# Peptides against a protein of PDB entry 4Z5W, part 92

Target 1, 305 residues: chain A of PDB entry 4Z5W
Amino acid sequence: IPDVFLELNKLWYFSAQSNLFNGEMPRSLSNSRSISLLSLRNNTLSGQIYLNCSAMTNLTSLDLASNSFSGSIPSNLPNCLRLKTINFAKIKFIAQIPESFKNFQSLTSLSFSNSSIQNISSALEILQHCQNLKTLVLTLNFQKEELPSVPSLQFKNLKVLIIASCQLRGTVPQWLSNSPSLQLLDLSWNQLSGTIPPWLGSLNSLFYLDLSNNTFIGEIPHSLTSLQSLVSKENAVEEPSPDFPFFKKKNTNAGGLQYNQPSSFPPMIDLSYNSLNGSIWPEFGDLRQLHVLNLKNNNLSGNIP

## One batch from the design tools (peptide; made by RFdiffusion4, then SolubleMPNN)

Design b2_p16_8_s2 (from b2_p16_8, 8 letters changed)
Fold by OpenDDE base, seed 3:
Structure b2_p16_8_s2 (fold): chain B 305 residues (1-305), chain A 16 residues (1-16)
Amino acid sequence: as target 1 above (305 residues)
Amino acid sequence: SIFLPLKPSLGSNEMF
């Protein structure tokens, strides 16, 4: 990418995603005063990520995903006072989340999916201080770590939590009950154990629950039949979605479905591939908005209601 | 079929 962004003093949006750009990010781009949205995803950009946050006063969205960037996570990003959305997926950092992210009050949406992030305890302890954090995606990190269950963790404004495919141990964490606005929870493809907690049914906005491919035991909580978002059409207030889309693959070989908004996901309960027992509650019939109920590969018994 | 977890989209071609 040429170093010509100083002359582009009116450039608000720069999208150069899915090209063949290589080398480092241009210094003029890292100092752009005008840019609000920067997307360089799916290139071969390299070097250390550096942004001059004192210059980049209009930066609201940053997508650098799927690049060959190296080094540490930029600890100065919280100084980008308008920066809301960060997509750092598939950047191999081999790092912990910087302590400076405790001060990241502008942050609303963060993805570190498949970014070789380490220490989930530190990550969650830091990110809980991001009071405006609504979307958190940490899939394919923290390999074989324990998911913290510390009740003091608080994500008050969290709407989307995705921590899948981490081989995480532990239980469904009680601190998620402090996230009453949670709409989407994906903890699939971990080594989570224990029972599915009944308080999940108190998350009135929860329309998408994926706990599949874990080691959960016991009965399906009857409270899941009372998930208000699945009983009635909530007028989903069009909330600002992350500027990064979401993908779900049905299988490893299928093209994934792209979802530009969390609300575009089909309402779903997936508890498949666990060790759940007992009956299927007839009251799942009350979930009139539910599109997918997946209970396959459990130890369930009785009649199908 | 293995449902893959939700991933932030890198784009249609960027899926892990």
Scores: peptide ipSAE 0.027, ipTM 0.663, DockQ to the pose 0.112
Fold by OpenDDE base, seed 1:
Parts: structure tokens; C-alpha cells; sequence
Structure b2_p16_8_s2 (fold): chain B 305 residues (1-305), chain A 16 residues (1-16)
């Protein structure tokens, strides 16, 4: 990418995604005062990520996903006082979340999906201080770590939490009950154990639950039949989506379906591929907004209602 | 059906 962004003093939006750009991010771009949205996603950009946050006073969205960047996560990003959305998916950092992210009050949406992030305990302990954090995606990190269950963890404004395919151990953490605005939870493809907690049914905004491919035992909590967002339409708060899309693959060999907004996901409960027992509750019939109920590959018994 | 987790991606090259 040429180093010409000093001349582009009115540049508000720059998208150069899905090209063949290589080398480092140009210094003039890292110092742009005008830029609000920067997307360089799906290129071959390399080197250290550096942004001059004192210059980049208008930066609100940053998408650098699927590049060959190396080195540390930029610890100075919290100094970008308007930066809301960060997509760092598929950047191989091999790092922990910087301690400076405790001060990241502008942050609303963060993805580190498949970014070789380590230490989930430290990551969650840091990110809980981001009071405006609504979307958190940490899929394909923290391999074989334990999901912390520390009750003091609090994500007050969290709406979307995706921590899938980490082989995480532990249980569904009680601290998630402190997130009453949670709309989407994906903890699939882990090694989570214990019972599914009844307090999940108290999350009145939760319309998408994926706990599939874990080691959960016991009965399906009856409280899941009373998930208010799946009973009635009245509570579908259209909130501003993150500036990055979501992908769901139905099959390993299938193309991923793109969803531009979390609200575009079909209302779903997926508890498949666990060790759940007992019956299917007839009251799942009360979930009039539910599009997908997947209970396959469990130890369920009795009649199908 | 292996339901792969939701991944923020944009385009086929970011699909893990």
C-alpha cells in the first residue's frame, strides 16, 4: 500500500479488503487524522501493527483480520478514544490480551477469533473492565485452558459472547448471569462439563444458545422452555451490530453462511453432542420464535413431545 | 453435521 495518506486529509472510509496487498501498513495511514473506518482485511500485510492513536482521533472501526501481521497486540489501542470495533481474527499473535485494555472504554466489539491468544483468565479479567463491550469473539484460542468460573467477573453490557472451539475445560460460568442483556452465547466445541445451569433461562434476551459438542450431563433445564425472547417477539432490541460479519458453517466442506448482524441468526437452541439425559420438555412447544432445536447425540429418553 | 462455531470472518479465506 503506498504511503500517500497524508494527502488524503478528508479520507473518512478506507476499505481495501480482499486484495493481494503485502508489506507493512503505510506510516501515513497509521497517522491519519481523518479516517474513521479502516479495513485492510484479507490481504497479506505483514510486520508489527502500529497505530498512532494521538493522531488517529477519528478512528472508530479497525478491521485487520486475515493478514500476516506479527508481533504483539498493540497495547496503545485504548488511547484511540473513539475506537469501537476491532477485528483481529486470523492474525497469529501468540500473545495475551494487553493489560492496557482495562482502560478501553470506547470498545464495543472485539474479535480475536483464531488469533493464537493465550490465557483466557487474564483475557476475561482485563476485558470485564471494558464497560461498553457488547460483542466478544474469542473462538479458536486458549487451547485446552480452563474457562474461569470466578463469580466476580462482570460483563454488564455483553450481548454476544462466542468462545467456541477452544477445547476449554470447566463449567458454564456463573459470572455470565451478570450479563442480563446477553442475546447470543456460543460455547460449542469445548470440553465443558457439569450440568447446564437453570439461570440460563433467566437471560430474557437470549435467542441463540450453542452448547453443542461438550461434555454436559444431567437434564436439560426446564427454564430453557421459558426463554422470553423465544416465547415472544416483543423484546427483539435491534442494537447496532459490530462492523464485522459472522460466519456459520453447516458442514466442514460447505461454504460458510455469512450473517452481517447477530439478529440475522435464526433463533436456536443447540445442545447436540453432549451427555444430557432425561426427557425433552413438552414446553419447548411454547418457544414460538424458535427456528432450530438440536438435541441430537445425547442420552435423552422418553417420548418425543 | 459439524456445526462449526460462529466466526467473525469476511469471505471464504477467513473461514477456518
Amino acid sequence: as target 1 above (305 residues)
Amino acid sequence: SIFLPLKPSLGSNEMF
Scores: peptide ipSAE 0.044, ipTM 0.680, DockQ to the pose 0.101
Fold by OpenDDE base, seed 5:
Structure b2_p16_8_s2 (fold): chain B 305 residues (1-305), chain A 16 residues (1-16)
Amino acid sequence: as target 1 above (305 residues)
Amino acid sequence: SIFLPLKPSLGSNEMF
């Protein structure tokens, strides 16, 4: 990428995704006063990620996903006072979340999916201080770590939490009950154990629940039949979606389906591939907004209601 | 079909 962004003093949006750009991010781009949206996703950019946050006063969205960047996560990003959305998916950091992210008050949406992030306890302890954090994606990190259950963890404004395919141990963490605005939870493809907690049914905005491919035991909590978002059409307040899409694959070899908004996901309960027992509650018939109920590959018995 | 977990903005070839 040429070093010509100093002259582009009116450039608000720069999208150069899915090209063959290599080398480092140009210094003039890292100092742009005008850029609000920066996407360099799916290139071969390398070196250390550096942004001059004192210069980049208009930066609101940063997508650097799927690049060959190396080194540490930039600890100065919280100084970018308008930066809301960060996509660092598939950047292989081999790092922890910086302690400076405790001060990241502008942050609303963060993705580190498949970025070799380590220490989930430290990551969650840091990110709970981000008071405006609504979307958090940590899929394919923290391999074989334990999902912390510390009751003091608090994500008050969290709407989307995705921590899938980490081989995480532990239980469904009670601190998620402190997230009453949670709309989408994906903890699938882990090694989570214990029972599915009844307090999940108290998350009135929860329309998408994926707990599939874990080691959950016991009965399906009856409280899941009373999920208010699935009983009635809430007027989904269209909150601003993260500037990065979500992807879901039907199988390992399939192309992923792109979803531009969390609200574009079908209302779903997926509890498949666990060790759940007991009956299917007839009151699942009250979930008039539910599109997908997946209970396959469990130890369920009785009649299908 | 086994739905794989949601992954953020991975390019079409890079999704998983």
Scores: peptide ipSAE 0.029, ipTM 0.699, DockQ to the pose 0.088
Fold by OpenDDE base, seed 4:
Structure b2_p16_8_s2 (fold): chain B 305 residues (1-305), chain A 16 residues (1-16)
Amino acid sequence: as target 1 above (305 residues)
Amino acid sequence: SIFLPLKPSLGSNEMF
């Protein structure tokens, strides 16, 4: 990418995703006063990520995902006072979340999916201070760590939480009950154990629940049959989606499906590939908005309602 | 019921 962005003093949006760009990010781009939305996703860019937040006063969205960047997570990003959305998926940092992210009050959406992030306890302890954080994607990190159950963790404004494919141990964390605006929860493909907690059914905005491919035991909580967002359409709070896409794969050999918005996900309960027992509650028939109920590969018995 | 067997995890990237 040429170092010409100083001359482009009116450039508000720069998207150069899914190209063959290599080398470092141009210094003029890292100092752009005009750019609000920057996407360089899916290139071969390298070097350390550096942004001059004192210059980049209009920066609202940053997508650097799927690049060959190295080094530390830029600890100065909280100084980008308008920066709302960050996508650093598939950047191999091999790092912890910087302590400076406690001060990241502009942050609304963060993805570190498959970024070799370590120490989930520290990450969640830091990120809980991001008062405007609505979307958090931490999939494919924290390999074999324990999902912290610390009751003091509070994500009051969290709407989307995805921490899948981490081989995480522990239980469904009680601190999620402090996130009453949660719309999407994916904790799939972990080593989570214990029972599915009944308080999940109190998350009235929860339209998408994936707890599949864990080691959950016991009965399906009857409270899941009363999820208000799945009973009625009236509570669909449309909030601004993150500026980064979501991907979901249907099969191990299929390509990923891109979803540009969390609202594009089908309303779903996936509890498949666990050790759940007991019956399927007939009251799942009350979930008129539910598109997908996946209970396969459990120890369920009785009649199918 | 449309059983979409949507296997692995949600994420912000093409690996899924």
Scores: peptide ipSAE 0.034, ipTM 0.718, DockQ to the pose 0.143; fails the geometry check

Design b2_p16_8_s3 (from b2_p16_8, 10 letters changed)
Fold by OpenDDE base, seed 4:
Structure b2_p16_8_s3 (fold): chain B 305 residues (1-305), chain A 16 residues (1-16)
Amino acid sequence: as target 1 above (305 residues)
Amino acid sequence: DVFFPLEPLLGSNETT
């Protein structure tokens, strides 16, 4: 990418995703006063990520995902006072989340999916201080760590939490009950154990629940049959989606489907590939907005209602 | 419509 962005003093949006750009991010781009939206996703960019937050006063969205960047997570990003959305998916940091992110009050959406992030306890302890954080994607990190259950963790404004495919141990953390605005929860493909907690059914905005491919035992909580967002459409608060796409694979051999908005996900309960027992509650028939109920590969018995 | 079992949400991961 040429170092010409100083001359582009009116450039508000720069998207150069899914190209063949290599080398470092040009210094003029890292100092752009005009850019609000920057996407360089899916290139071969390298070097250290550096942004001059004192210059980049209009930066609201940063997508650097799927690049060959190296080094540390840039600890100065909280100084980008308008920066709301960060996508750092598929960047091999091999790092912990910087302590400076406690001060990241502008942050609304963060993805570190498949970024070799370590120490989930520290990550969640830091990120809970981001008062405006609504979307958090931490999939494919923290391999074989324990999902912290510390009741003091609080994500008051969290709407989307995705921590899939981490081989995480532990239980469904009770601190999630402090996130009453939660709309999407994916904790699939972990080693989570215990019972599915009944307080999940109290999350009135929860329309997408994926707990599949874990080691959950016991009965399906009857409270899941009363999820208000799946009973009625009236409570679906459409909020601004993150500026980064979501990807879901259909099968092991298929390319992932791109979803531009969390609202594009079908209303779903996936509890498949666990050790759940008991009956399928007939009251699942009350979930008139539910598109997908996946209970396969469990120890369920009785009649199908 | 056969709802194929959706793999976990990979978040913002590129399709390989």
Scores: peptide ipSAE 0.029, ipTM 0.680, DockQ to the pose 0.131; fails the geometry check
Fold by OpenDDE base, seed 5:
Structure b2_p16_8_s3 (fold): chain B 305 residues (1-305), chain A 16 residues (1-16)
Amino acid sequence: as target 1 above (305 residues)
Amino acid sequence: DVFFPLEPLLGSNETT
């Protein structure tokens, strides 16, 4: 990428995704006063990620995903006072979340999916201070760590939480009950155990629940038949989606389906591939907005209602 | 439409 961004004093949006750009980010780009949205996703850019936040006063969205960047996560990003969305998926940092992210009050959406992030306890302890954080994607990190259950953790404005395919141990964490605006929860493909907690049914905005491929035991909580977002249409709060898409794969080798908004996901309860027992509640028939109910590969018994 | 069991949400991961 040429070092010509100083002359482009009116450039608001720069999208150069899915090209063959290599080398480092140009210094003039890292100092751009005009850029609001920057996407360099799916290139071969390298070196340390550096942004001059004192210069980049208009930066609101940063997408650097699927690049060959190395080194530490840039600790100065909280100084970019308007920066809302960050996509750092598939950047192999081999790092912890910086402590400076406690001060990241502008942050609304963060993805570190498949970025070799370590120490989930520290990550969640830091990110809980981001009071405007609505979307958090941490899939394919924290391999074989324990999902912290510390009740003091609070994500008050969290709407989307995805921590799949981490081989995480532990239980469904009680601190999620402090997130009453939660709309989408994916904790699939972990080693989570215990029972599915009844308080999940109190999350009135929860329309997408994936707990599949874990080691959950006991009965399906009857409270899941009372999920208000799945009973009635009226609770679909249209909030601004993150500036980065979501991807869902059908198979490990399949191309991911792209979803531009969390609201574009089908309303779903997936509890498949667990050790759940008991009956299917007839009251699942009250969930008139539910598109997908997946209960396969459990120990369920009785009649199908 | 039979929604096949989808793998976990990979978030913003492009399938390159």
Scores: peptide ipSAE 0.032, ipTM 0.691, DockQ to the pose 0.138
Fold by OpenDDE base, seed 1:
Structure b2_p16_8_s3 (fold): chain B 305 residues (1-305), chain A 16 residues (1-16)
Amino acid sequence: as target 1 above (305 residues)
Amino acid sequence: DVFFPLEPLLGSNETT
């Protein structure tokens, strides 16, 4: 990418995604005062990520996903006082979340999906201080770590939490009950154990729940039949989606389905591939907004209602 | 069907 951004003093939006750009980010881009939205996703950019946050006073969205960047996660990003959305998916950092992210009050949406992030305990302890954090994607990290269950963890404004495919151990953490605005929870493809907690049914905005491919035992909590977002339409708060898309892959060889907004996800409960027992509650019939109920490959018994 | 988790860019045809 050429170093010409000093001349572009009115540049508000720059998208150069899905090209063949290589080398480092140009210094003039890292110092742009005008830029609000920056997307360089899906290129071959390399080197250390550096942004001059004192210069980049208008930066609100940063998408650098699927590049060959190396080195540390930029610890100075919290100094970008208007930065809301960060997509760092598929960047191989091999790092922990910087301690400076405790001060990241502008942050609303963060993805580190498949970015070789380590130490989930530290990551969650840091990110809980981000009071405006609504979307958190940490999929394909923290390999075989334990999901912390510390009750003091608090994500008050969290709406979307995706921590899938980490082989995480532990249980569904009680601290998630402190996130009453949670709309989407994906903890699939882990090694989570214990019972599914009844308090999940108290999350009145939860319309998408994926706990599939774990080691959960016991009965399906009856409280899941009372999820208000799945009973009635009235609670669907359309909130601003993150500036990055979500993908769901049905088959290993098929292309992923792209979802631009969490609200575009089909209302779903997926508890498949666990060790759940007992009956299917007839009251699942009350979930009039539910599109997908997946209970396959469990130890369920009795009649299908 | 192997359901993969939701994530940004998972299963995208985007290749670097």
Scores: peptide ipSAE 0.028, ipTM 0.669, DockQ to the pose 0.070
Fold by OpenDDE base, seed 2:
Structure b2_p16_8_s3 (fold): chain B 305 residues (1-305), chain A 16 residues (1-16)
Amino acid sequence: as target 1 above (305 residues)
Amino acid sequence: DVFFPLEPLLGSNETT
């Protein structure tokens, strides 16, 4: 990418995603006063990520995902006072979340999916201070760590939490009960154990639950049959979606389906590939908004309602 | 169409 952005003093949106750009991010781009939306996703960009937050006063969205960047996570990003959305998926940092992110009050959406992030306990302890954080994607990190269950963790405004494919140990963390606005929870493809907690059914906005491919035992909580978002059409307040898409793969070799908004996900309960027992509750029939109920590969018995 | 997503939600991960 040419280093010409100093001349582009009116440039508000720059999207150069899914090209063949290589080398470092231009320094003039990292100093742009005009840019609000920056996407360089899916290129071969390299070097250290650096943004001059004192210059980039209009920056609201940053997508650098699927690049060959190296080095540390930029600790100065909280100084970008308008920065709301960050997509750093598929950047191999081999790092922890910077402590400076405790002060990241503008942050609403963060993805570090498949970014070699370490220390989930520290990450969650830091990110809980981001009071405006609504979307958090941490999939394919923290390999074989323990999901912290510290009840004091609070993500009050969290709507989307995705921590899949981490081989995480532990239980469904009770601190999620402090997130009453949670709409989407994916903890699939971990080594989570214990029972599925009944308080999940109290998350009235929860329309997408994936707990598949874990080691959960016991009965399906009856409270899941009373998930309000699945009983009635909530007027999903179209809150501003993150500026980065979500991807769900159907098959290992298939291109993942792109979802631009969390609300575009089909209402789903996936509890498949666990060790759950007991019956399927007839009251699942009350979930009139439910599109997918996946209970495959469990120890369930009795009649199908 | 019952969408059986067999794989975890990868968030913002591009599939290509």
Scores: peptide ipSAE 0.029, ipTM 0.676, DockQ to the pose 0.145

Design b2_p16_8_s4 (from b2_p16_8, 8 letters changed)
Fold by OpenDDE base, seed 4:
Structure b2_p16_8_s4 (fold): chain B 305 residues (1-305), chain A 16 residues (1-16)
Amino acid sequence: as target 1 above (305 residues)
Amino acid sequence: SVFFPLKPLLGSNELT
């Protein structure tokens, strides 16, 4: 990418995703006063990520995902006072979340999916201080760590939490009960154990629940049959989606489905591939908005209602 | 079919 962005003083949006760009990010781009949205996703860019936050005063969205960047997570990003959305998925940092992210008050959406992030306890302890954080994606990190259950963790404004495919141990963390605006929860493909907690059914905005491919035991909580967002449409708070897409792969050989917004996800309860027992509650029939109920590969018994 | 987790920003091409 040429170092010409100083001359582009009116450039508000720069998207150069899915190209063959290599080398480092141009210094003029890292100092752009005009750019609000920067996407360089899916290139071969390398070097250390550096942004001059004192210069980049209009920066609101940053997508550097799927690049060959190395080094530390830029600790100065909280100084980008308008920066709301960060996508660092598939950047191999081999790092912890910087302590400076406690001060990241502009942050609304963060993805570190498959970024070799370590220490989930520290990450959650830091990120809970991001008062405007609504979307958090930490999939494919923290390999074989324990999901912290510390009751002091609070994500009051969290709407989307995805921490899948981490081989995480532990239980469904009780601190999630402090996130009453949660709309999407994916904790699939972990080693989570214990029972599915009944308080999940109190999350009135929760329309997408994926707890599949864990080691959950016991009965399906009856409270899941009363998830208000799945009973009635009236409470669908459409909030601004993150500036980064979500991908779901249905089959090992199928291409990933791209979803540009959380509202594009079908209303779903997926509890498949666990060790759940007991019956299927007939009251699942009350979930008139539910598109997908996946209970396969459990120890369920009785009649299908 | 193994449902893979929602992976933000799995570039569609790397899983083929």
Scores: peptide ipSAE 0.034, ipTM 0.694, DockQ to the pose 0.084
Fold by OpenDDE base, seed 2:
Structure b2_p16_8_s4 (fold): chain B 305 residues (1-305), chain A 16 residues (1-16)
Amino acid sequence: as target 1 above (305 residues)
Amino acid sequence: SVFFPLKPLLGSNELT
């Protein structure tokens, strides 16, 4: 990418995603006063990620995902006072979340999916201070770590939490009960154990639950039959979605389905591939908004309602 | 079907 962005003093949006760009990010781009949205996703860009936050006063969205960037996570990003969305998916940092992210009050959406992030305890302890954080994606990190269950963790405004395919140990963390606005929870493809907690059914906005491919035992909590978002069409106020899309693969070999907004996900309960027992509650019939109920590969018995 | 976790956009090469 040419180093010409100093001349582009009115540039507000720059998208150069899914090209063949290589080399480093231009210094003039890292110093752009005008740019609000920057997407360089899916290129072969390399070097250290650097942004001059004192210059980039209009930066609101940053998508650098699927590049060959190296080095540390930029610890100065909290100084970008308008920066709301960050997509660093598939950048191999081999790092912890910077301590400076405790001060990241502008942050609303963060993805580190498949970014070789380490220390989930530290990551969650830091990110809980991001009071405006609504979307957090940490999939394919923290390999074989323990999911912290510290009840003091608080993500009050969290709407989307995805921490899948980490081989995480532990239980469904009680601190998630402090997230009453949670709409989407994916903890699939871990080594989570214990019972599914009944308080999940108190999350009135929860319309997408994926706990599949874990080691959960016991009965399905009856409280899941009373998930308000699945009983009635709540007029979910379309809050501004993350500037990055989500992808769900239905199969290992299938292309991912793109979802531009969390509201575009089919209402779902997936508890498949666990060790759950007992009956299927007839009251699942009350979940009139539910599109997908997946209970496959459990130890369930009795009648199908 | 084995549902894979939701991923943010991991680039076009992971969608193909």
Scores: peptide ipSAE 0.037, ipTM 0.714, DockQ to the pose 0.067
Fold by OpenDDE base, seed 5:
Structure b2_p16_8_s4 (fold): chain B 305 residues (1-305), chain A 16 residues (1-16)
Amino acid sequence: as target 1 above (305 residues)
Amino acid sequence: SVFFPLKPLLGSNELT
């Protein structure tokens, strides 16, 4: 990428995704006063990620995903006072979340999916201080760590939490009950154990629940039949979606489906591939907005209602 | 069908 961004003093949006760009991010781009949206996703850019946050006063969205960047996560990003969305997916940092992210008050959406992030306890302890954090994607990190259950953890404004395919140990963490605005929870493809907690049914905005491919035992909590978002059409207040799309595969070899916003996901309860027992509650019939109920490969018995 | 975990879009190659 040429070092010509100093002259482009009116450039608001720069998207150069899915090209063959290599080398480092040009210094003039890292000092751009005008850029609000920056996407360099899916290139071969390398070196250390550096942004001059004192210069980049208009930066609101940063997508650097699927590049060959190395080194530490930039600790100065909280100084980018308007930066809301960060996509660092598939950048192999081999690092912890910087302590400076405790001060990241502008942050609304963060993805580190498949970025070799370490220490989930430290990550969650840091990120709970991000008061505006609504979307958090941590899939394919923290391999075989324990999901912390510390009750003091608090994500008050969290709407989307995805921590899948980490082989995480532990239980469904009670601190998630402190997230009353939670709409989407994916903890699938872990080694989570214990029972599915009844307080999940108190999350009135929860329309998408994926707990599949874990080691959960006991009965399906009856409180899931009273999830208000699945009983009635809430007027989904269209909150601003993250500037990065989501992707879901139906199988390992299938093409991915793209979802541009969390509200585009079908209303779903997936509890498949666990060790759940007991009956299917007839009151699942009250969930008139539910599109997908997946209970396969459990120890369920009785009649299908 | 087995559903896989949600991810952010990492590139065109994940959609194909």
Scores: peptide ipSAE 0.031, ipTM 0.702, DockQ to the pose 0.086
Fold by OpenDDE base, seed 1:
Structure b2_p16_8_s4 (fold): chain B 305 residues (1-305), chain A 16 residues (1-16)
Amino acid sequence: as target 1 above (305 residues)
Amino acid sequence: SVFFPLKPLLGSNELT
């Protein structure tokens, strides 16, 4: 990418995604005062990520995902006082979340999906201080770590939490009950154990639940049959989506389905590939907004209602 | 069917 952004003093939006750009981010771009949205996703950009946050006073969205950047996560990003959305998916940092992110009050949406992030305990302890954090994606990190269950953890404004395919140990953490606005929870493809907690059914905005491919035991909580978002349409708060898309693969060889908004996901309960027992509750019939109920590959018994 | 977790940005596999 040429170093010409000093001349582009009115540049508000720059998208150069899905090209063949290589080398480092140009210094003039890292110092742009005008840029609000920067997307360089899906290129071959390399080197250290550096942004001059004192210069980049208009930066609101940053998408650098699927590049060959190396080195540390930029610890100065919290100094970008308007930065709301960060997509660092598929950047292999091999790092922990910087302690400076405790001060990241502008942050609303963060993805580190498949970014070789380490220490989930530290990551969650840091990110709980981000009071405006609504979307958090940490999929394909923290390999074989334990999901912390510390009750003091609090994500008050969290709406989307995706921590899938980490081989995480532990239980469904009680601190998630402190997130009453949670709409989407994906903890699939871990080694989570214990019972599915009944308080999940108290999350009145939860329309998408994926706990599939874990080691959960016991009965399906009856409280899941009373998830208010799946009973009635009235509570579908259209909130501003993150500036990055979500992808779901149905099969290993299938192309990913792109979803531009969390609200575009079909209402779903997926508890498949666990060790759940007992019956299927007939009251799942009350979930009139539910599109997908997946209970396959469990130890369920009795009649199908 | 192996349900893959929701992932933001499959990267280069978006074009394939």
Scores: peptide ipSAE 0.028, ipTM 0.700, DockQ to the pose 0.065; fails the geometry check

